# Peptides against a protein of PDB entry 3T7K: the designs that were tried, part 43

Target 1, 248 residues: chain A of PDB entry 3T7K
Amino acid sequence: KAEKILARFNELPNYDLKAVCTGCFHDGFNEVDIEILNQLGIKIFDNIKETDKLNCIFAPKILRTEKFLKSLSFEPLKFALKPEFIIDLLKQIHSKKDKLSQININLFDYEINGINESIISKTKLPTKVFERANIRCINLVNDIPGGVDTIGSVLKAHGIEKINVLRSKKCTFEDIIPNDVSKQENGGIFKYVLIVTKASQVKKFTKLINDRDKNETILIVEWNWCVESIFHLNVDFTSKKNVLYQKK

## One batch from the design tools (peptide; made by RFdiffusion4, then SolubleMPNN)

Design b1_p12_4_s1 (from b1_p12_4 with E2T E6T F12K)
Fold by OpenDDE base, seed 5:
Structure b1_p12_4_s1 (fold): chain B 248 residues (1-248), chain A 12 residues (1-12)
Amino acid sequence: as target 1 above (248 residues)
Amino acid sequence: STFNNTPLDSDK
């Protein structure tokens, strides 16, 4: 059926999209539309897997969803597109009235607001954002909203190799892992990096670390610090925004 | 310190 529908076009574009959707298309697509999209080089996946070599995200706007945050880790993210791309494309294809010899829909017209070329270009870098920031191992409190698995998965997608989950009420200094990164010549490395949710945790962890490992570097941040870093694909260590404690 | 414990947005 899809072939018959597409046969009216003299030339079909190949968009070469491997995409996930977030905040849109909750009901999915019918079989015919999926086949149409496939013939146009558009493959939509339900979940993010590294093996799928995803290069596109569909979303109505910038979102703080797991999928959206992870999409910024694609290698590269080629396109961040509004769902209207698919909607308009399918409408044009199903239109019986317009004797369209060609599909006239350009991907570049459907870019998500706020995802600019600067962001896209950074996804072509050989390193991930936290890797570039010399953050390899982090400590994450177990009471983080969204859950340690989801949050951890996002962080790993962006170059954090090891996530140590801290039981906030019961943890001791011995439970805190160091950020095991070789000293780079030009960048400050924090020995201890922690993501926390409460002021009491800041007090606890700063005390534990300072009492047992004096003069070491410490970075304690909120989840929003990570989110902002992901959205910019850059860690700004000069910013105090979402930083709860910093010792250089 | 202002804690913003905003969870992840729902995919839906």
Scores: peptide ipSAE 0.338, ipTM 0.870, DockQ to the pose 0.653
Fold by OpenDDE base, seed 3:
Structure b1_p12_4_s1 (fold): chain B 248 residues (1-248), chain A 12 residues (1-12)
Amino acid sequence: as target 1 above (248 residues)
Amino acid sequence: STFNNTPLDSDK
């Protein structure tokens, strides 16, 4: 059926998209439309798997979903597109009135606002955002909204290798892991990196660390610090935004 | 210090 529908076109584009969707297409696509999209080089996956070599995200706007945040870790993310790309494409294909010999849909007309070429270009870098920032091991409090597994998965996608979950009420200094990174020439390495949710946690962890090792470097941030770093694919250590405690 | 504990957005 898809072949019959597409037969009216003399030339078919190959968009070469391996995509996930977030905040759109909750009901999925019918079998015919899936086949049409496949013939146009558009494959939509339900979940993110590294083996699928995903290069595209469909979303109505920048979202703080797991899928959207992880899409910025694709290697590379080639396109971040509004769902209207698919909608308009399928509408044009199913249109009986348009004696169009060609599909006239340009991907660049459907870019998600705020995901510019500067962001896309950074996904081509050989390193992940937190790797570039010399953050390998972090401490994450167990009461983080969204859950430690989901948050941890996002962080790992962006280059965090080890996530230590802290039981905030019961943890001691010995439970806090150091950020074990080799000294690279450029950029301050924080020995202790923590993501926390409460002011009481800031007070607790700063005290625990400073009482045991007063000369160590400490970075305590909110989850939003990570989100902003991901959205920009850059860690700005000059910004105090979402930084709760910093000792250089 | 006002903490912003905004959760992840729902995928749906």
Scores: peptide ipSAE 0.338, ipTM 0.870, DockQ to the pose 0.677
Fold by OpenDDE base, seed 2:
Structure b1_p12_4_s1 (fold): chain B 248 residues (1-248), chain A 12 residues (1-12)
Amino acid sequence: as target 1 above (248 residues)
Amino acid sequence: STFNNTPLDSDK
């Protein structure tokens, strides 16, 4: 059925998209439309797997979903597109009235607002954002909204290798792991990096660390610090936004 | 300091 529909076109584009969707297409696509998209080089996946070599995200706007945040770790993210791309594409293809010899839809007309070429270009870098920031090991409190597994998965996608989950009420200094990175000549290294949710946790962890490991570098941030870093694919250590405690 | 503990957006 898809072949018959597409037969009216003399030439079919190959968009070469391996995509996930977030905040759109919750009901999926019918079998015919999936086949049409496949013939146009558009493959939509339900979940993110590294083996699928995903290069595209469909979303109506910048979202703080797991999929959207992880899409910025694709190697590279070629396109971040609005769902209207698919909608208009399928509409054009199903239109019997349009004597179109060619599909006339440009991907660049459907870019998600705020995902610019500067962001896309950074996804071509050989390193991940937190890797570039010399953040390899972090401490994450167990009461983080969204859950430690989801948050941890996003952080790992962006170059954090080890996530230590802290039971905030029960943890001691010995439970806190150092950020074990080799001193590179360029860039500040924090020995202890923590993501927390409450002021009481800041007070607790700063005391525990300072009492036992005096004069070491500490970075305590909110989850939003990570989100902003991901959205920009850059860690700005000059910004105090979402930083709860910093000791250089 | 006001903590902004904004959860992840729903995928749906």
Scores: peptide ipSAE 0.333, ipTM 0.868, DockQ to the pose 0.671
Fold by OpenDDE base, seed 1:
Structure b1_p12_4_s1 (fold): chain B 248 residues (1-248), chain A 12 residues (1-12)
Amino acid sequence: as target 1 above (248 residues)
Amino acid sequence: STFNNTPLDSDK
């Protein structure tokens, strides 16, 4: 069925998209449309798997979804596109009236607002954003909205190797793990990095660390600090935004 | 300091 529909075109583009969708196409696609998309080099996956070598995300806008945040860790992310790309493409293909010998849809016309070439280019870097920031091991409070597994998965996708989950009410100093990175001569490395949700946690952890490991470097941030870092694919240590406590 | 504990958006 798809072949018959596409036979009207003399030449078919190969978009070479391996994509996930977020905030769009909740109902999926019918079998014919999936086959059409496949013939055009567009493969849509339900979930993110490293083995699939995903290079594209469809979303109506920048979203704080797991998929969107993880898409910025693709190697590389080639395209971040609005769902209208697929919609317009399928409309053109299914159009019986247009004696179109050629599909006339340009990917660049469907870029998600705010995902620019600068962001895309950073996905080609050999390192991940938190790796570049010398954040390898973090402490994450167990009461984080979204859950430690989901949040942890996003963080790992962006170069955090070890996530220590802290039981905020019961944790002691011994439960806090150091950020195990080699001291760089020219860069401030934080020995303790923590993501917290409450002011009481800031007070608790700062006290625990300062009482037991005096004069060590501490970074305590909100989840939004991580999100902003991901969206920019850069950690700005000069910014105090979403930083709750910092000791250099 | 006001904590902004905005959770992750849903895919839906």
Scores: peptide ipSAE 0.338, ipTM 0.869, DockQ to the pose 0.671

Design b1_p12_4_s2 (from b1_p12_4, 5 letters changed)
Fold by OpenDDE base, seed 2:
Structure b1_p12_4_s2 (fold): chain B 248 residues (1-248), chain A 12 residues (1-12)
Amino acid sequence: as target 1 above (248 residues)
Amino acid sequence: ETFDNKPLDSDK
């Protein structure tokens, strides 16, 4: 059926998209539309797997979903597109009244607002955002909204190698891991990096670290610090936004 | 005492 529908076009584009969807297309696509999309070089995946070499995300806007955040770790993210791309594409293809001999849909007309070429270009870098920021090992409190597994998975996608989960009420200094990164000439390195949820945790961890490992560098942030860093694919150490405690 | 640590948005 898809072949018959597409036969009216003299030339078919190859969009070369391997995509996931977030905040759209919850009901999926029918078999015919999936086949149509596949013939146009658009493959939609249900889940993110590194082996699939995903290069695209469909979303109505910038979202704080696991998929959206992870999409910014694609190598590269070629396109971040509004779902209207698919909608308009399928509409044009299914249109019997359309006299077009070719599909007239340009990917660049459907870019998600706020995901510009500057962001896309950073996904072509050989390193991940937290890797570039010299953050390899972090401490994550166990009571983080969204759960340590999901949050941890996002962070790992963006270059954090080791996530130490802290039981905030029971942990001691010995439970806190250092950020094991060799000193680079041009980058600030924090020995202890922590993501916390409460002011009481800031007080606790600052005390534990300062009492036992005096004069070491500490960075304590909110989850929003990580999110903003991901959305910009850059860590701004000059910003105090979402930073709860910083000792250089 | 709790920060504005919004959870991840739902995918659906």
Scores: peptide ipSAE 0.357, ipTM 0.889, DockQ to the pose 0.866
Fold by OpenDDE base, seed 4:
Structure b1_p12_4_s2 (fold): chain B 248 residues (1-248), chain A 12 residues (1-12)
Amino acid sequence: as target 1 above (248 residues)
Amino acid sequence: ETFDNKPLDSDK
């Protein structure tokens, strides 16, 4: 059926998209539309797997979803597109107007607002955002909204190698792992990096670290610090936004 | 005091 529908076009584009969707197409696509999209070089996956070499995200806007955040870690993210791309494409294809010899849909007309070429270009970098920031090992409190697994997976996608989950009420200094990175000359390296949810945790961890390792650097942030860093694909150490405690 | 650590948006 898809072949018959597409037969009216003299030339078919190959968009070469391996995509996931977030905040759109919750009901998926019917078999015919999937086949149509496949013939146009558009493959939509349900989940993100590294083996799939995903290069595209469909979303109505910038979202704080797992998929959206992880899409910014694609190597590279080629396109971040509004769902209207697919909608208009399928609409054009299913249109019985005999006069359409070609598909006239330009990907660039459907870019998600706020995901510009500057962001896309950063996804071509050989390093991930937190790797560039010299953050490889972090401590994450177990009461983080969204769960440690989901949050952890996002962080790992962006270059965090090790996530240590802290049981905030029971943890001791010995439970806190250092951010083991080689000293780079020009980079702010924090020995201890923590993501916390409560002011009480800030007080606790600062005390534990300062009492046992008083001369070390500490960075305690909110999850939103990570999100903003991901959205910009850059860590701004000059910003105090979402930083709860910083000791240089 | 709990910080406004806004959770992830739902994918659905």
Scores: peptide ipSAE 0.357, ipTM 0.888, DockQ to the pose 0.879
Fold by OpenDDE base, seed 5:
Structure b1_p12_4_s2 (fold): chain B 248 residues (1-248), chain A 12 residues (1-12)
Amino acid sequence: as target 1 above (248 residues)
Amino acid sequence: ETFDNKPLDSDK
């Protein structure tokens, strides 16, 4: 029983982690270890749900997984930790040779490289990254690698409210939705925002929009534009990286 | 015509 194993410790920490794992612990945990972790205030979930109030991600490094990208939308993400935190913790707890009366594992020693306090601090903001960028409604081509559902789910986690899926070969101007945001004084709002996969799509959509809605603002980007924005929790409109077409 | 866009990494 987990209680018997933990009884040797005079004091147990409460880490207060509600976590998901990505790129690690594929085989999960045995029942005893799950109970041990639970007693230490570490709860690991299989999937991300907003209702679970997740605050932690376990991963060996920065990954472009759905879970990792969504973890940056946690409110807040308190910790992004290497799996070695759990490994070392469980090793210490199961160690019969260890005469330690206390668990001496500090979660701050296990931070994922590249997820710094600046990133963590941005997850405490009351807005999501795309919300701050005045991107509420986007157009997404149906041939996006990873699928529209997964990509759309990540984008929604980061503040995009509406995702319009475009069938690139059959779509017309009427199928393209505007980014319906109130004009804010301090920021350029793009009326049309599109994520595309091909140069032919850039040509098609720019023509459709410019022919029917002349002089409107257009932003056409690659998925990598979104990923970079998520990883930085900031949209840099001055960067041309992963921007395929921009009309201000 | 497809851009060199890296797919999502596998969760496993």
Scores: peptide ipSAE 0.361, ipTM 0.891, DockQ to the pose 0.866
Fold by OpenDDE base, seed 3:
Structure b1_p12_4_s2 (fold): chain B 248 residues (1-248), chain A 12 residues (1-12)
Amino acid sequence: as target 1 above (248 residues)
Amino acid sequence: ETFDNKPLDSDK
């Protein structure tokens, strides 16, 4: 059926998209539309797997979903597109009125607002955002909304190698892991990096670390600090936004 | 004492 529908076109584009969707297309696509998209070089996956070599995300706007945040770790992310791309494409294909010899849909007309060429270009870098920031090992409180597994998965996608989960009410200094990175000459390396959810945790961890490991560097941030870093694919250590405690 | 922070959006 898809072949018959597409037979009216003299030439078919190959968009070469391997995509996931977030905040759109919750009901999926029918079999005919999936086949049409496949013939146009558009493959949509339900989940993110590294083996699928995903290069595209469909979303109505920038979202704080697991899929959207992880899409910025694709190697590279080629396109971040609004769902209207698929909608308009399928509408044009199913339209019987116009003897369209060609499909006239340009990917660049459907870019998600705020995902610019600068962001896309950074996904071509050989390193991940937190790797570039010399953040390898972090401490994550166990009461983080969204759960440590989901949050941890996003952080790992962006170059954090080790996530230590802290049981905030019961943890001691010995439970806090250092950020084990080699001293690079030009970057402020924080020995202790923590993501917390409460002011009481800031007080607790600053006290524990300062009492037991005096004069060490500490970075305590909110989850929003990580999100902003991901959205920009850059860590700005000059910014105090979402930084709860910093000791250099 | 919890920060005003929405950690994740729903995928739906």
Scores: peptide ipSAE 0.358, ipTM 0.889, DockQ to the pose 0.846

Design b1_p12_4_s3 (from b1_p12_4 with S1E E2T F12K)
Fold by OpenDDE base, seed 2:
Structure b1_p12_4_s3 (fold): chain B 248 residues (1-248), chain A 12 residues (1-12)
Amino acid sequence: as target 1 above (248 residues)
Amino acid sequence: ETFNNEPLDSDK
């Protein structure tokens, strides 16, 4: 059926998209539309797997979903597109009244607002955002909204190698892991990096670290610090936004 | 005393 529908076009574009969707297309696509999209070089995946070499995300806007955050770790993310791309594409293809001999849909007209070429270009870098920031090992409190597994998975996608989960009420200094990064000449390295949820945790961890490992560098942040860093594909250590405690 | 740790948005 898809072949018959597409036969009216003299030339078919190859969009070369391997995509996931977030905040759109919850009901999926029918078999014919999936086949149409596949013939146009658009493959939609249900889940993110590294082996699939995903290069695209469909979303109505910037979202704080696992898929959206992880899409910014694609190598590269070629396109972040509004779902209207697919909608308009399929509409044009299914149109019996359309006299077009070719599909006239440009990917660049459907870019998600706020995901510009500057962001896309950073996904071509050989390193991940937290890797560039010299953050390899972090401490994550166990009561983080969204759960340690999901949050941890996002952070790992962006270059954090080790996530130590802290039981905030029971943990001691010995439970806190250092950020094991070799000193690079041009980057601030924090020995202890922590993501916390409560002011009481800031007080606890700062005390534990300062009492046992005096004069070491500490960075305690909110989850929003990580999210903003991901959305910009850059860590701004000059910003105090979402930083709860910093000792240089 | 809880910080603005907005949870992840639902995918659906």
Scores: peptide ipSAE 0.291, ipTM 0.872, DockQ to the pose 0.873
Fold by OpenDDE base, seed 3:
Structure b1_p12_4_s3 (fold): chain B 248 residues (1-248), chain A 12 residues (1-12)
Amino acid sequence: as target 1 above (248 residues)
Amino acid sequence: ETFNNEPLDSDK
């Protein structure tokens, strides 16, 4: 059925998209539309798997979803597109009125606002954002909204190798892991990196660390610090935004 | 006091 629909076009574009969707297309696509999209080089996946070599995300805007945050770790992310791309494409294809010899849909007309060429270019870097920031091992409180598994998965996608989950009410200094990175000459390496949710946790962890490991470097941040770092694909250590405690 | 930590958006 898809072949018959597409037969009216002399040439078919190959968009070469391997995509996931977030905040759109919750009901999926019918079999005919999936086949049409496949013939145009557009493959949509339900979940993110590294083996699928995903290069595209569909979303109405920048979102704080697991899929959106992970899409910025694609190697590379080629396109971040509004769902209107697919909608307009399928509308044009299903339209019987115009003897359209060609499909005239430009990907660049459907870019998500705020995902610019600078962001896309950073996804071509050989390193991940937290790797570049010398953050390898973090401590994550167990009461984080969204859950430690989901948050941890996003952080790992962006170069954090080890996530230590802290039971904030019961943890001691011995439960806190150091950020084990080799001293690079030019970067402020924090020995202890923590993501927390409460002011009481800041007080607790700063006390525990300062009492037991005096003069060590500490970075305590909110989840929003991680999100902003991901959205910019850069860690700005000069910014105090979403930083709860910093000791250099 | 919990910080204004916006949770992850739902994929739906």
Scores: peptide ipSAE 0.293, ipTM 0.871, DockQ to the pose 0.882
Fold by OpenDDE base, seed 5:
Parts: sequence; C-alpha cells; structure tokens
Structure b1_p12_4_s3 (fold): chain B 248 residues (1-248), chain A 12 residues (1-12)
Amino acid sequence: as target 1 above (248 residues)
Amino acid sequence: ETFNNEPLDSDK
C-alpha cells in the first residue's frame, strides 16, 4: 500500500533519520505511515539504544524528558525537529489533490526552537559534556526525583562512567566515591562530585568529606545543574546557578 | 528544605 501511495512521486527524498519521539505521537503511527516513512529514510524507534545510531529527536519544544536529554548525547544529533515535519510530510503524501510530482518538505524548516547549530555542533565533539568537564564518577542521592535509574541513565549518556547511589540517611564517608580523573593541567578537577536534593544532605556530606579528607575539592549540585549543562552541552564552572557547595 | 528540582517531564 505504501509503495502505491508513493508511486505518484518521481523522486523520493532520503532524509536518513533515525529518530525517537518525545512529547508527541503518543498513539504512534499506523503500519502504512511507518512504511512510508521508512521508504523516505525515516525510522522511528520506541527507545534509545546506542546500537541504533540515533541522529534525530522529534519534540514540540525543548523538554526535560529522558529521551530529550539523551538525544543531546547522540553522535551526532543531526536534527531536533518539531512533529509538524512528519505531519506535513504525511499530509502531502496522502493528498490526492496535490499534483506535486515531488515531496517539497525541507526538514530545516522544522527545527525545535532553542536547539541551534551551536548545540548541534557540540554533539559532533569526540567527548561528552561531563567527560569534557572531568566528571567521571559521581555520587547521587537515592531520593532524587525521577529515580536513580533514569537520572543515572541520562548522566551516563553524557559521559559519566560511574554513578554511586548514596542512601542519604545511612551513608558514611566510606560510601562516598572520589571522582577518579587524571589531573589535566588546564582544569579544576573536583575530587568529590555529588548530586543532592536537600540542604541537610549538603551539610552532611560537606562535614563527612571535610572531616575525613581535609582540603579536597568538592562540588555539590542540584539535578538542574546537570540539566543546564546538558542543554548547553557545556559545564560552566564559573556559574553559581544550581551549585549548592563548591570547594576549590 | 528540599530543593525544587523540576521533575523530569513525562515522555507522554
């Protein structure tokens, strides 16, 4: 059926999109539309897997979803597109009134607002955002909204190799892992990096670390610090935004 | 005092 529908076009574009959707297309696509999209080089996946070499995200806007945050870790993210790209494309293809011999949909017209070329270009870098920031190992409190698995998965997608989950009420200094990175000459490395949810945790962890490992570097941040770093694909260590405690 | 971490948006 898809072949018959597409037969009216003299030339078919190959968009070469391997995409996931977030905040749109909750009901999915019918079999015919999936086949049409496949014939146009558009493959939509239900979930993010590294093996799929995803290069595209469909979303109505910038979202704080797992999929959207992870899409910024694609290698590269080629396109961040509004769902209207698919909608308009399928409308044009299904249109019996349209005498168009060619599909006239340019994906560049459907960019998500706020995902600019500067962001896209950073996804071509050989390193991930937290890797560039010399953050390899972090401590994450177990009571983080969204859950440690989801948050941890996003952080790992962005170059954090090891996530140590802290049981905030029961943890001791020995439960806190150091950020094991080689001293690079040009950047402040924090020995201890923690993501916390409460002021009481800041007080607890700062005391535990300072009492046992005096004069070491500490970075304690909110989850929003990570999100902002992901959205910019850059860690700004000069900003105090979402930083709860910093010792250089 | 719990910090107002905006929860992850629903994928749905």
Scores: peptide ipSAE 0.292, ipTM 0.871, DockQ to the pose 0.882
Fold by OpenDDE base, seed 4:
Structure b1_p12_4_s3 (fold): chain B 248 residues (1-248), chain A 12 residues (1-12)
Amino acid sequence: as target 1 above (248 residues)
Amino acid sequence: ETFNNEPLDSDK
C-alpha cells in the first residue's frame, strides 16, 4: 500500500532520520505511515538505544523529558524537529492532488525553537557536556524526583561515568564519592559533586565533607543545574543559578 | 525546605 501511494512521486527524498518522539505522536503511526516514513529514510524508534545511532528528536518544543534531554547527547543530533514535519509530510503524501510530482518539505522549516545551530554544533564535539566540565563522578540523593534510574540515565548519556546514590538520612562521609578527575590547569574541578533536593541535605553534606576533608572543593546543585547545562550543552561555573553550595 | 527540583516531564 505504501509503495502504491508513493508511486505518484517521481523522486523521493531520503531524510536519513533515526528519531525518537517526545510530547507528540503518543498513539504512534499506522503500519502504512511507518512504511511510508521508512521509504523516505525516516525511522522512528520507541526508545533510545545507543546502538540505533539516533540523530533526530521530534518534539513540539523544548521539553524536560528523558527523551528530549538524552537527544542532546546524540552523536550528533542532526535535527530537532517539530512534529508538524511528519504531519505535513504525510498530509502531502496522502493528498490525492495528482499534480504533486515531488515532496516539498524542508526540514529546516520545522526546527524546534531554541535548538539552534550552536546547540547542534556542540553535539558534534568528541566529549559530553559534563565530561567537558570535568564532572565524571557525582553523588545523587535517593529522593530525587523522577527517580535515580531515570535521572542517572540522563546524566550518564551526558558524560557522567559514575553515579553514587546517597541514602540521605543514613549516609556518612564514607558513602560520598569523590569526582576523580585529572587536574586540568584552567578548569574548575570540584572534588565532591552532589545533586540534592533539600536544604537539610546541603547542610548535612557540607558538614560531613568539611569535617572530614576540610580543604576540598564542593559543588552542590539542584537537578535544574543539570538540565540547564544540558539545554545549553555547556556548564557555566560562573552562574549561581541552581547552585546550592559552592566551595572553591 | 525542599528545593524546586522540577521533575522530568512525562513523555506521555
Scores: peptide ipSAE 0.293, ipTM 0.872, DockQ to the pose 0.909

